# Peptides against a protein of PDB entry 3HTU, part 69

Target 1, 75 residues: chain A of PDB entry 3HTU
Amino acid sequence: RRPEEWGKLIYQWVSRSGQNNSVFTLYELTNGEDTEDEEFHGLDEATLLRALQALQQEHKAEIITVSDGRGVKFF

## One batch from the design tools (peptide; made by RFdiffusion4, then SolubleMPNN)

Design b2_p24_1_s3 (from b2_p24_1, 20 letters changed)
Fold by OpenDDE base, seed 3:
Structure b2_p24_1_s3 (fold): chain B 75 residues (1-75), chain A 24 residues (1-24)
Amino acid sequence: as target 1 above (75 residues)
Amino acid sequence: DEEKKRLEELLKKIKEKAKEREKL
């Protein structure tokens, strides 16, 4: 799959799931319990980042980068 | 900066959420 395709799958999950908030660490998205049944579970961080960057271009996500690490906010 | 503060606040929320999950 291309990064854009992964981004689509991730965003679909975010949209259809009943999340209390739309803020995640990168690790949480691919290694967390809430995504164990999703196709993108276990996805390498490099590919994940590219997927999120594609979503960011569509204004569907914002990658958060600070000194302590990275996360993402979905819209 | 205001922007830096915004990002740090978001990360704080991320960390707090992660901490709550670890308690389960």
Scores: peptide ipSAE 0.177, ipTM 0.685, DockQ to the pose 0.084
Fold by OpenDDE base, seed 2:
Structure b2_p24_1_s3 (fold): chain B 75 residues (1-75), chain A 24 residues (1-24)
Amino acid sequence: as target 1 above (75 residues)
Amino acid sequence: DEEKKRLEELLKKIKEKAKEREKL
């Protein structure tokens, strides 16, 4: 899958689960219990980041960087 | 658990930064 395709799957989950305007660490999205049954569970962080960058270009997400790591806010 | 604590602190920092951006 291309990053844009992964982004689509991730945002579909966000929408279905009613978690728009929620903030996640990158780890929570791919390793958390809430996404265990999702296709993107276990996705490598590099690919995840590219997927989120694609969503960011569509104004559907914003990647947040802090000193100790990164997260994302979905809109 | 050190890893769990690390993730919790990271999430806290990210959420705080997100709130700051939302208000701006």
Scores: peptide ipSAE 0.250, ipTM 0.742, DockQ to the pose 0.893
Fold by OpenDDE base, seed 4:
Structure b2_p24_1_s3 (fold): chain B 75 residues (1-75), chain A 24 residues (1-24)
Amino acid sequence: as target 1 above (75 residues)
Amino acid sequence: DEEKKRLEELLKKIKEKAKEREKL
């Protein structure tokens, strides 16, 4: 899958899961219990980041960088 | 578990920053 295709799957999960918390660490998205049954579970961080960057271009997400890691806020 | 602690601290920082960005 292309990064934008992964992004679509991720965003679909976010949108359809009805989650109250729209802020995630990158680790939570690919390694968390909430996504264990999703196709993008276990996705490498590099590909994940590219997927999120694609979503960011569409204004569907914002990658948040702090001194010791990154996360994402979905819109 | 140190990894769990790290994740929790990171999540805290990210969520705090997200809130700050929302205010701006």
Scores: peptide ipSAE 0.243, ipTM 0.739, DockQ to the pose 0.825
Fold by OpenDDE base, seed 1:
Structure b2_p24_1_s3 (fold): chain B 75 residues (1-75), chain A 24 residues (1-24)
Amino acid sequence: as target 1 above (75 residues)
Amino acid sequence: DEEKKRLEELLKKIKEKAKEREKL
């Protein structure tokens, strides 16, 4: 899959699951319990970042960087 | 454990930053 395709799958999960929290660490998305049954679970961080960047271009997500890590806010 | 604690602290910082950006 291309990063854009991964982004689509991730955003579909966000939309359909009705998450109570719209902000995630990158680790939570691919390694957390909430996504264990999702196709993108276990996705490498580099590909994940590219997927999220694609979503960011569509104004569906914003990548947030702090001093010791990164996360994402979904819209 | 320590890893979980680190993740929780990171998430806290990210959420705080997200709130700040929302107010801009």
Scores: peptide ipSAE 0.243, ipTM 0.738, DockQ to the pose 0.844

Design b2_p24_1_s4 (from b2_p24_1, 18 letters changed)
Fold by OpenDDE base, seed 4:
Order: structure tokens, then C-alpha cells, then sequence
Structure b2_p24_1_s4 (fold): chain B 75 residues (1-75), chain A 24 residues (1-24)
């Protein structure tokens, strides 16, 4: 799958699960309990980041960077 | 356990940053 396709899947989960406006660490999205049954569970961080960047271009997400790591807020 | 603590701290920082961005 392309990053854009992963982004679509991730955002579909966000929307359907009522996680809009929620904040996640990158780890939580791919390794958390809440996404265990999702196709993108276990996705490598590099691909995840590219997927989120695609969503960010569509104003559906905002990647948050702090000193200790990165996260994302979905809209 | 240490990883849980680290994750929790990171989550807190990200949430705080998100809140700041929302206010801007």
C-alpha cells in the first residue's frame, strides 16, 4: 500500500471509532491496544509518518513534534 | 514498566502541545 492508502485506512478508523479530535503518539496508533484489529497495526513508523503527512496535507491531521518524540492530532 | 512510564510522559507532552496548538 502507498502512504496515501494507509492514511485513508487510518482516518477511516479514526472516523468510525469516534476518535476525531483525539491525540495519539505514533506508537499508540500502530502498537496500541485500541488498534489491534486494524490493518495498520504493526505498521512501521516510517510508513506511518508518510501516511500521516498525506493526511496532514488534506488538513485531516496534524503531526505534533516534541523533544521526546512525535504524535498526531486528528480532525 | 519503564516503557509505560515513558509512553505516558510522551503522551502527556503531546496532549499539552496539542492543546496549545488548538488555542492558537
Amino acid sequence: as target 1 above (75 residues)
Amino acid sequence: EEEKKKLAELQKKIEEKAEELEKE
Scores: peptide ipSAE 0.362, ipTM 0.795, DockQ to the pose 0.905
Fold by OpenDDE base, seed 1:
Structure b2_p24_1_s4 (fold): chain B 75 residues (1-75), chain A 24 residues (1-24)
Amino acid sequence: as target 1 above (75 residues)
Amino acid sequence: EEEKKKLAELQKKIEEKAEELEKE
């Protein structure tokens, strides 16, 4: 899959999961318990970042960088 | 447990940053 395709799958999960929190660490998305049954679980961080960057271009996500890590907010 | 704690701290920092971005 291309990064854009991964981004689509991730965004679909966020939209349909019914979760009220839209902020995630990158680790939570691919290694968290909430995504264990998703196709993108276990996805490498490099590919994940590219997927999120694709969503960011569509204004569907914003990658957040802090002193000791990164996360993402979905819209 | 140590990793879980660090992850929680990171989550907090990200949420705080997200809130700051919304207010700006």
Scores: peptide ipSAE 0.358, ipTM 0.794, DockQ to the pose 0.854
Fold by OpenDDE base, seed 3:
Structure b2_p24_1_s4 (fold): chain B 75 residues (1-75), chain A 24 residues (1-24)
Amino acid sequence: as target 1 above (75 residues)
Amino acid sequence: EEEKKKLAELQKKIEEKAEELEKE
């Protein structure tokens, strides 16, 4: 899958799941309990980042960088 | 368990940063 395709799958999950908290660490998205049944569970961080960058270009997400790591806010 | 704490702390920092960005 292309990063854009991964991004679509991730965003579909975010949208359909009705998450009350739209802020995630990158780890939570691919290793968290809430995404265990999703196709993108276990996705490598590099590919995940590219997927999120694609979503960011579409203004559907914002990648957040802090000293200890990265996360993302979905819109 | 230390890993769990680290992840929790990271999540907190991300949330705080997100809130700051929302205020802008």
Scores: peptide ipSAE 0.359, ipTM 0.795, DockQ to the pose 0.859
Fold by OpenDDE base, seed 2:
Structure b2_p24_1_s4 (fold): chain B 75 residues (1-75), chain A 24 residues (1-24)
Amino acid sequence: as target 1 above (75 residues)
Amino acid sequence: EEEKKKLAELQKKIEEKAEELEKE
């Protein structure tokens, strides 16, 4: 899959899951319990980042960087 | 667990940063 395709799958999950918060660590998206049944579970961080960058270009997400790591806010 | 604590701290920092960005 291309990064854009992964981004689509991730955003579909975000839209359907009804999460209380729209902010995630990158680890939560690919290694968290909430995404165990998703196709993108276990996705390598490099590919995940590219997928999120694709969503960011569409104004559907914003990648957040802090001292201890990275996360993302979905819109 | 130490690992879970680190993830929680990271999540908190990201949430705080997200709130700052939201207020901009």
Scores: peptide ipSAE 0.363, ipTM 0.798, DockQ to the pose 0.864

Design b2_p24_2_s1 (from b2_p24_2, 13 letters changed)
Fold by OpenDDE base, seed 4:
Structure b2_p24_2_s1 (fold): chain B 75 residues (1-75), chain A 24 residues (1-24)
Amino acid sequence: as target 1 above (75 residues)
Amino acid sequence: SKELEELKKKIEKKAKEMEKEREE
């Protein structure tokens, strides 16, 4: 899958699970219990980041960078 | 983990700050 396709899957989960306007660490998105049954669970962080960047271009997500790492807010 | 929890708190805090800035 292309990053854009991963982004679509991720955002579909966000929308269907009512997680819009929520914040995640990148880790919990792909390694957390809440996404354990999702296709994108276990996705490598590099690909995840590209997927989120695609969503960010569509104003569906905002990647948040702090000193200790990165996260994302979905809209 | 505690480290993950702290990271998330930092991210949440910054997210709120960014939201506030967009509304100003």
Scores: peptide ipSAE 0.522, ipTM 0.837, DockQ to the pose 0.936
Fold by OpenDDE base, seed 2:
Structure b2_p24_2_s1 (fold): chain B 75 residues (1-75), chain A 24 residues (1-24)
Amino acid sequence: as target 1 above (75 residues)
Amino acid sequence: SKELEELKKKIEKKAKEMEKEREE
C-alpha cells in the first residue's frame, strides 16, 4: 500500500470510531487496543508517519511533535 | 503506561496551543 492508501484506512477508522478526542500518540494508532482489528495495526512508525503526512497535505491531520515524541490530531 | 500518558498530555497541550494560534 502507498502512504496515502494507509492514510485513507486510518482516517476511515478515525471517522467511524466515535472517539471523544481526535488527538493520538503514534503508538496508540498502531499498537493501541482500540485499533487491534484494523489493518493498520502493527504498522511500522516510518510508514505510519508517511501516511499521516499524506493526510496532513489534505488538511485532515496535523502531526504534533513534542520533546518526548510525536502525535497527531485529526480533523 | 505512565510515560505514554504523560506524552499524550504534552501532545494535547501542544495541540491546544496550535489551535489558539490558528484562531488568532
Scores: peptide ipSAE 0.542, ipTM 0.845, DockQ to the pose 0.863
Fold by OpenDDE base, seed 1:
Structure b2_p24_2_s1 (fold): chain B 75 residues (1-75), chain A 24 residues (1-24)
Amino acid sequence: as target 1 above (75 residues)
Amino acid sequence: SKELEELKKKIEKKAKEMEKEREE
């Protein structure tokens, strides 16, 4: 899959889950319990970042950088 | 882990700051 295809799958999960937790660490998305049954679980961080960047271009996500790491907020 | 929780808190805080910045 291409990064943008992964982005689509990730965003679909975020949207369908209807959860109020819209902010995630990158680790939570690919290694957390909430996504254990998702196709993108276990996805490498490099590909994940590219996927999120694709979503960011569509204004569906915002990558957040802090001193200790990165996360993302979905819209 | 505790470190992950702390990171999450920092990200949430930054997200709120960025949101405020967009509204100004």
Scores: peptide ipSAE 0.523, ipTM 0.837, DockQ to the pose 0.860
Fold by OpenDDE base, seed 5:
Structure b2_p24_2_s1 (fold): chain B 75 residues (1-75), chain A 24 residues (1-24)
Amino acid sequence: as target 1 above (75 residues)
Amino acid sequence: SKELEELKKKIEKKAKEMEKEREE
């Protein structure tokens, strides 16, 4: 899958689960319990980041960087 | 983990700050 395709899957999960406007660490998106049944569970962080960047271009997400790591807010 | 929890708190804080910046 291309990054934008992963982004679509991720955002579909966010929307279906009613978690728009929620904040996640990158880790909990791909390694957390809440996404264990999702296709993107276990996705490598590099690909995840590209997927989120695609969503960011569509104003559906905002990647947040802090000193200790990164996260994302979905809209 | 505690480290992950702390990271999330920092991210949430940064998110709020960025939101304020967008509102200005």
Scores: peptide ipSAE 0.511, ipTM 0.834, DockQ to the pose 0.892

Design b2_p24_2_s2 (from b2_p24_2, 12 letters changed)
Fold by OpenDDE base, seed 3:
Structure b2_p24_2_s2 (fold): chain B 75 residues (1-75), chain A 24 residues (1-24)
Amino acid sequence: as target 1 above (75 residues)
Amino acid sequence: SKELEELLEKAKKKAEEREKEEEE
């Protein structure tokens, strides 16, 4: 799959889950309990980042970088 | 933005607390 395709799958999950908090660490998206049954679970961080960058270009997400790690907010 | 960073920090803290509870 291309990064854009991964981004689509991730965004679909976020949208369908209807979670109150749309902010995630990158680790939570691919290693968290909430995504264990998703195709993108276990995705390597490099590919994940490219997928999120694609979503960011579409204004569907914003990647946040802080001193203690990185995360993303979905819109 | 600063607001998003604060939200991220809160999310991280919440996740860490859940992990600690599971390990106990």
Scores: peptide ipSAE 0.106, ipTM 0.583, DockQ to the pose 0.047
Fold by OpenDDE base, seed 4:
Structure b2_p24_2_s2 (fold): chain B 75 residues (1-75), chain A 24 residues (1-24)
Amino acid sequence: as target 1 above (75 residues)
Amino acid sequence: SKELEELLEKAKKKAEEREKEEEE
């Protein structure tokens, strides 16, 4: 799958699960209990980041970068 | 990663509070 396709799957989960306006660490999205049954569970961080960047271009997400790590807010 | 954890915790709490208020 392309990053854009992963982004679509991730955002579909966010929308269907009512997680809009929620904040996640990157780890929570791919390794958290809430996404264990999702196709993107276990996705590598590099691909995840590219997927989220695609969503960010569509104004569906905002990647939060701090010195100690990264997270994301969905809209 | 304490800085990120604290930041995200605050953001999550605020989001949950907003959702709760909208549901009420």
Scores: peptide ipSAE 0.090, ipTM 0.542, DockQ to the pose 0.172
Fold by OpenDDE base, seed 1:
Structure b2_p24_2_s2 (fold): chain B 75 residues (1-75), chain A 24 residues (1-24)
Amino acid sequence: as target 1 above (75 residues)
Amino acid sequence: SKELEELLEKAKKKAEEREKEEEE
């Protein structure tokens, strides 16, 4: 899958699960208990970041970088 | 931006707390 396709799957999960406007660390999106049944669970961080960047271009997400890690907010 | 960063920090703390509860 391409990063854009991963982004689509992730955003679909966010929408269907009612997680809009929620904030996630990058780790919990791919390693958390809440996404264990999703296709993107276990996705490498590099590909995840590219997927989220694609969503960010569509104003569907905002990647947040802080000194102690990274996260994302979905819209 | 600051508000989002604060939300992220709160989310991280919440996740850490959940992890501790699961281990205990």
Scores: peptide ipSAE 0.104, ipTM 0.583, DockQ to the pose 0.047
Fold by OpenDDE base, seed 5:
Structure b2_p24_2_s2 (fold): chain B 75 residues (1-75), chain A 24 residues (1-24)
Amino acid sequence: as target 1 above (75 residues)
Amino acid sequence: SKELEELLEKAKKKAEEREKEEEE
């Protein structure tokens, strides 16, 4: 899959899961219990980041860079 | 935003605490 395709899958999960809090660390998206049954579980961080960047271009997400990590907020 | 960054840091810290508790 291309990063854009991964982004689509991720955003579909976010949209359909009805998460109360839309802020995630990158680790939580691919390694958390909440996504164990999702196809993008275990996705490498590099590809994940590219996927999220694609979503960011569509104004569906905002990547957050902090001193000791990265995260994302979905819209 | 700063608020978003703070939320992320809080979430990360909480996750680390959960992981620590599971390892104990």
Scores: peptide ipSAE 0.103, ipTM 0.582, DockQ to the pose 0.074

Design b2_p24_2_s3 (from b2_p24_2, 12 letters changed)
Fold by OpenDDE base, seed 2:
Structure b2_p24_2_s3 (fold): chain B 75 residues (1-75), chain A 24 residues (1-24)
Amino acid sequence: as target 1 above (75 residues)
Amino acid sequence: SSELEKLLEQARKKAEEREREREE
């Protein structure tokens, strides 16, 4: 899959999961309990980041990068 | 454990609290 395709799957999950918030660490998206049944569970972080960057280009996400770690906010 | 993780957790807690308040 291309990063854009992964991004689509991730965003579909975000949109339909009924989450009461939209912020995650990168680890939570691929290793968290909430995504255990998703195709992107276990996705390597590098590919995940590219997927999120694709979503960011579509204004569907914002990657938060600070010296102390990385996260993402979905819109 | 990281500062960012703590900030994200705080954000989640606030969102959850607001959701509970709206449902009450």
Scores: peptide ipSAE 0.102, ipTM 0.562, DockQ to the pose 0.154
Fold by OpenDDE base, seed 1:
Structure b2_p24_2_s3 (fold): chain B 75 residues (1-75), chain A 24 residues (1-24)
Amino acid sequence: as target 1 above (75 residues)
Amino acid sequence: SSELEKLLEQARKKAEEREREREE
């Protein structure tokens, strides 16, 4: 799959889950219990980041970067 | 936990609090 395709799957999960909190660490998205049944579970962080960057270009996500980690907010 | 994780958790708590306020 291309990064854009991964991004689509991730965003579909976020949207359909109807979560009232849409902020995640990158680790939570691919290694958390909430996504164990999703195709993108276990996805390498490098590919995940590219997928999120694709979503960011579409204004569907915002990647948060600080000195000791990264996260993402979905819209 | 990292500083980022603490900040993200803070954001989640704030969002959840607003949700509860809307439901009351």
Scores: peptide ipSAE 0.101, ipTM 0.558, DockQ to the pose 0.113
Fold by OpenDDE base, seed 5:
Structure b2_p24_2_s3 (fold): chain B 75 residues (1-75), chain A 24 residues (1-24)
Amino acid sequence: as target 1 above (75 residues)
Amino acid sequence: SSELEKLLEQARKKAEEREREREE
C-alpha cells in the first residue's frame, strides 16, 4: 500500500472510533491495544509518518513532532 | 515515556472523559 492508502485506512478507523481517539502517540497508533485488529497495526514508523503527512495535507491530522516526542491529532 | 507522550496520554484521557460526560 502507498502511504496515502494507509492514511485512508487509519483515518477511517479514527472516524469510526469517536472523539476519544483524536490524540495519539505514533507508537500507540500502530502498536497499541486499540488498533490490534486493524490492518495498519505494526506499520513501520517511517511509513506511518508518510501516511499521516498525507492526511495532514488534507487537514485531517496534525503531526506533533518535537525533541521531547511525537504524536498526532486527528480532526 | 517522554514528557510529550505523557502529555498526549493526558490529552487523550481528557478527551475520553469529555466524551463520556457528553453521553451521560
Scores: peptide ipSAE 0.106, ipTM 0.576, DockQ to the pose 0.154
Fold by OpenDDE base, seed 4:
Structure b2_p24_2_s3 (fold): chain B 75 residues (1-75), chain A 24 residues (1-24)
Amino acid sequence: as target 1 above (75 residues)
Amino acid sequence: SSELEKLLEQARKKAEEREREREE
């Protein structure tokens, strides 16, 4: 799958699951309990980042980068 | 945990608290 395709799957999960909070660390998106049954579970962080960047271009996500970590906010 | 992780956890706790209050 291309990064854009991964992004689509991730965003579909966010939308369909009806999360009451839409902020995640990058780790919990691909390694957390909430996504254990999703196709993108275990996805490498480099590919994940490219997927999220594609979503960011569509204004569906915002990548948060600080000196000691990274996260993402979905819209 | 990192500073970001702590901030995100705080955000989640606030959201969950609001949800519980609406359901009670």
Scores: peptide ipSAE 0.099, ipTM 0.558, DockQ to the pose 0.116

Design b2_p24_2_s4 (from b2_p24_2, 15 letters changed)
Fold by OpenDDE base, seed 3:
Structure b2_p24_2_s4 (fold): chain B 75 residues (1-75), chain A 24 residues (1-24)
Amino acid sequence: as target 1 above (75 residues)
Amino acid sequence: SEELKKLLEKIKEKAKEREKERKE
């Protein structure tokens, strides 16, 4: 899958589970309990970041950077 | 935003706390 396709799957999960307006660390999205049954669980962080960047271009997400890591807010 | 950054920090702190509890 392309990063854009992963982004679509991730956002579909966000919408289905009512996680819009929620904040996650990148680790939580791919390694958290809430996404264990999702196709993107276990996705490498590099590909995840590219997927989220695609969503960001569509104004569906905002990547947050802090001194010791990154997260994302979905809209 | 600064507000979102602070929220993210809180999330990370909670995760760290949970990890410590599991190791005890």
Scores: peptide ipSAE 0.203, ipTM 0.657, DockQ to the pose 0.072
Fold by OpenDDE base, seed 1:
Structure b2_p24_2_s4 (fold): chain B 75 residues (1-75), chain A 24 residues (1-24)
Amino acid sequence: as target 1 above (75 residues)
Amino acid sequence: SEELKKLLEKIKEKAKEREKERKE
């Protein structure tokens, strides 16, 4: 799958699951309990970042960086 | 882990700040 295809799958999960918390660390998205049954679970961080960047271009997500790491907010 | 929780809180706080900036 291409990064933009992964982005589509990720955003579909976000939309369908009705998450009460729309902010995630990158680790939580691919390694957390909430996504254990999703196809993108275990996705490498480099590909994940590219997927999220694609979503960001569509104004569906915002990548957030802090001194200790990165996360993402979904819209 | 506690470190992950701390990181998440920092990210959430930063997200809130950015949201306020976009609305100003």
Scores: peptide ipSAE 0.244, ipTM 0.717, DockQ to the pose 0.829
Fold by OpenDDE base, seed 4:
Parts: C-alpha cells; structure tokens; sequence
Structure b2_p24_2_s4 (fold): chain B 75 residues (1-75), chain A 24 residues (1-24)
C-alpha cells in the first residue's frame, strides 16, 4: 500500500471509532491495544509518518513533534 | 509505561496550545 492508502485506512478507523479530535503517540497508533485488530497495526513508523503527512495535507491530522518524540491529532 | 505517559502529556499539552492559537 502507498502511504496515502494507509492514511485512508487510519482515518477510516479514527472516524468509525469516533476518535476524531483525539491525540495519539505514533507508538499507540501502530502498537496500542486500541488498534490491535486494524490492518495498520504493526506498521513501521516511517511509513506511518508518511501516511500521516498525507492526512495532514488534507487537514485531517496534525503531526505534533516534541523533544522526546512525535504524536498526531486527528480532526 | 511512565515514558509513554509523559510523552503523551507533552503532546496533548502542545496540541491544546496549538488549538487555542488557531481559535484566537
């Protein structure tokens, strides 16, 4: 899958689960308990980041960077 | 873990800050 396709799957989960406006660490998205049954669970962080960047371009997400790591807020 | 919790708090705090700025 392309990053944009992963982004679509991720955002579909966010929308369907009613987690818009939620904040996640990148780790939580791909390794958390809440996404264990999702296709994108276990996705490598590099691909995840590209997927989220695609969503960010569509104003569906905002990547948040702090000194200790990164997270994302979905809209 | 404590590390994850701390990171999440930092991210959430920054997210709130940005949200506030966008609404101002």
Amino acid sequence: as target 1 above (75 residues)
Amino acid sequence: SEELKKLLEKIKEKAKEREKERKE
Scores: peptide ipSAE 0.268, ipTM 0.738, DockQ to the pose 0.894
Fold by OpenDDE base, seed 5:
Structure b2_p24_2_s4 (fold): chain B 75 residues (1-75), chain A 24 residues (1-24)
Amino acid sequence: as target 1 above (75 residues)
Amino acid sequence: SEELKKLLEKIKEKAKEREKERKE
C-alpha cells in the first residue's frame, strides 16, 4: 500500500470510532489496544508518518512534534 | 509508561497552543 492508502484506512478508523478531534502519539496508533483489529496495526513508523503527512495535506490531521516525540491530532 | 504519559501531555499542550493560534 502507498502512504496515502494507509492514511485513508487510518482516517476511516478515526471517523468510524468517533476519534475526530482527538490526539494520539504515533505509537498509540500502531501499537495501542484500540487499533489491534485494524490493518494498520503494527505499521512501521516511517510509513505511518508518510500516511499522516498525506492526511495533513488534506487538512484531516496535524502532526505535532515536541523535543522528545511526535503525535497527531485528527480533525 | 510514565514516559508515554509525559509525551502525550506535551503533545496535547502543544495541540492546544496551535488550536489557539488558528482561532486568532
Scores: peptide ipSAE 0.244, ipTM 0.719, DockQ to the pose 0.878

Design b2_p24_3_s1
Fold by OpenDDE base, seed 1:
Structure b2_p24_3_s1 (fold): chain B 75 residues (1-75), chain A 24 residues (1-24)
Amino acid sequence: as target 1 above (75 residues)
Amino acid sequence: EEEKRKKELEEDKKIVEKRLKELK
């Protein structure tokens, strides 16, 4: 899959998951219990980052960088 | 508003930092 395709799957999950908080660590997206049944579960962080960058270009997400890692906010 | 967005981003960063700390 292309990064844009992964981004689409991730965004669809976020939109339909019913979660109120749109902020996630990158680890939570690919290793969390809430995404165990999703195709993107277990996705390597490098590919995940590219997918999120694609969403960011579409103004659907913002990658958050902190001292000890990264997260993302979805819009 | 830019100032509002700036504050929101700062709050989001704190959330991410807290979660990363909890996982480690």
Scores: peptide ipSAE 0.619, ipTM 0.883, DockQ to the pose 0.861; fails the geometry check
Fold by OpenDDE base, seed 3:
Structure b2_p24_3_s1 (fold): chain B 75 residues (1-75), chain A 24 residues (1-24)
Amino acid sequence: as target 1 above (75 residues)
Amino acid sequence: EEEKRKKELEEDKKIVEKRLKELK
């Protein structure tokens, strides 16, 4: 799958599960309990970041960078 | 609206920072 395709799957989960306007660390998205049954669970961070960047271009997400890592907020 | 978003972003950063610290 291309990053854009992963982004679509991630956003579909966000929307259907009512996680819009929620904040996640990148780790929580791919390794958290809430996404265990999702296809993107276990996705490498590099690909995840590219997927989120695609969503960010569509104004559906905002990547948050802090001193010890990154997170994301969905809209 | 701009100020509101800036405040939200700051709060979001704090949340992310806290969670990252807990994971380490």
Scores: peptide ipSAE 0.625, ipTM 0.885, DockQ to the pose 0.901; fails the geometry check
Fold by OpenDDE base, seed 2:
Structure b2_p24_3_s1 (fold): chain B 75 residues (1-75), chain A 24 residues (1-24)
Amino acid sequence: as target 1 above (75 residues)
Amino acid sequence: EEEKRKKELEEDKKIVEKRLKELK
């Protein structure tokens, strides 16, 4: 899959999740219990980042970089 | 508006930092 395609799958999950919190660490998205049944579970971080960058281009996400890692906020 | 977004981002950063500390 292309990064854009992964991004679509991720965003679809975000939309369906019903969670109030739209902020995630990258680890939570691909290794968390909440995404165990999703196709993107276990996705390598490099591909994940590219997927999120694609969503960021569409203003659907913002990658958050902090001192000890990265996260993302979905819109 | 810009200040509002800046504040939101700062809060989001704190959330991410907190979770990263908990996970690592």
Scores: peptide ipSAE 0.621, ipTM 0.883, DockQ to the pose 0.861; fails the geometry check
Fold by OpenDDE base, seed 5:
Structure b2_p24_3_s1 (fold): chain B 75 residues (1-75), chain A 24 residues (1-24)
Amino acid sequence: as target 1 above (75 residues)
Amino acid sequence: EEEKRKKELEEDKKIVEKRLKELK
């Protein structure tokens, strides 16, 4: 799958599960309990970042960088 | 408006940072 395709799957989950306007660490998004049944669970961080960057271009997400890692907010 | 957005981002950063610390 292309990053844009992964982004679409991720955002679909965000929308249908009511997680819009929520904040996640990247780890929680791909390794957390809430997404364990999703296709993107276990996705490597590099690919995840590219997917989120695609969503960011569409103003559907914002990648948050802090001193000890990264997170994301969905809109 | 811009100031509000910046404040929201700062709050989000704090949330992320807190979660990352809890995981370690």
Scores: peptide ipSAE 0.623, ipTM 0.884, DockQ to the pose 0.908; fails the geometry check

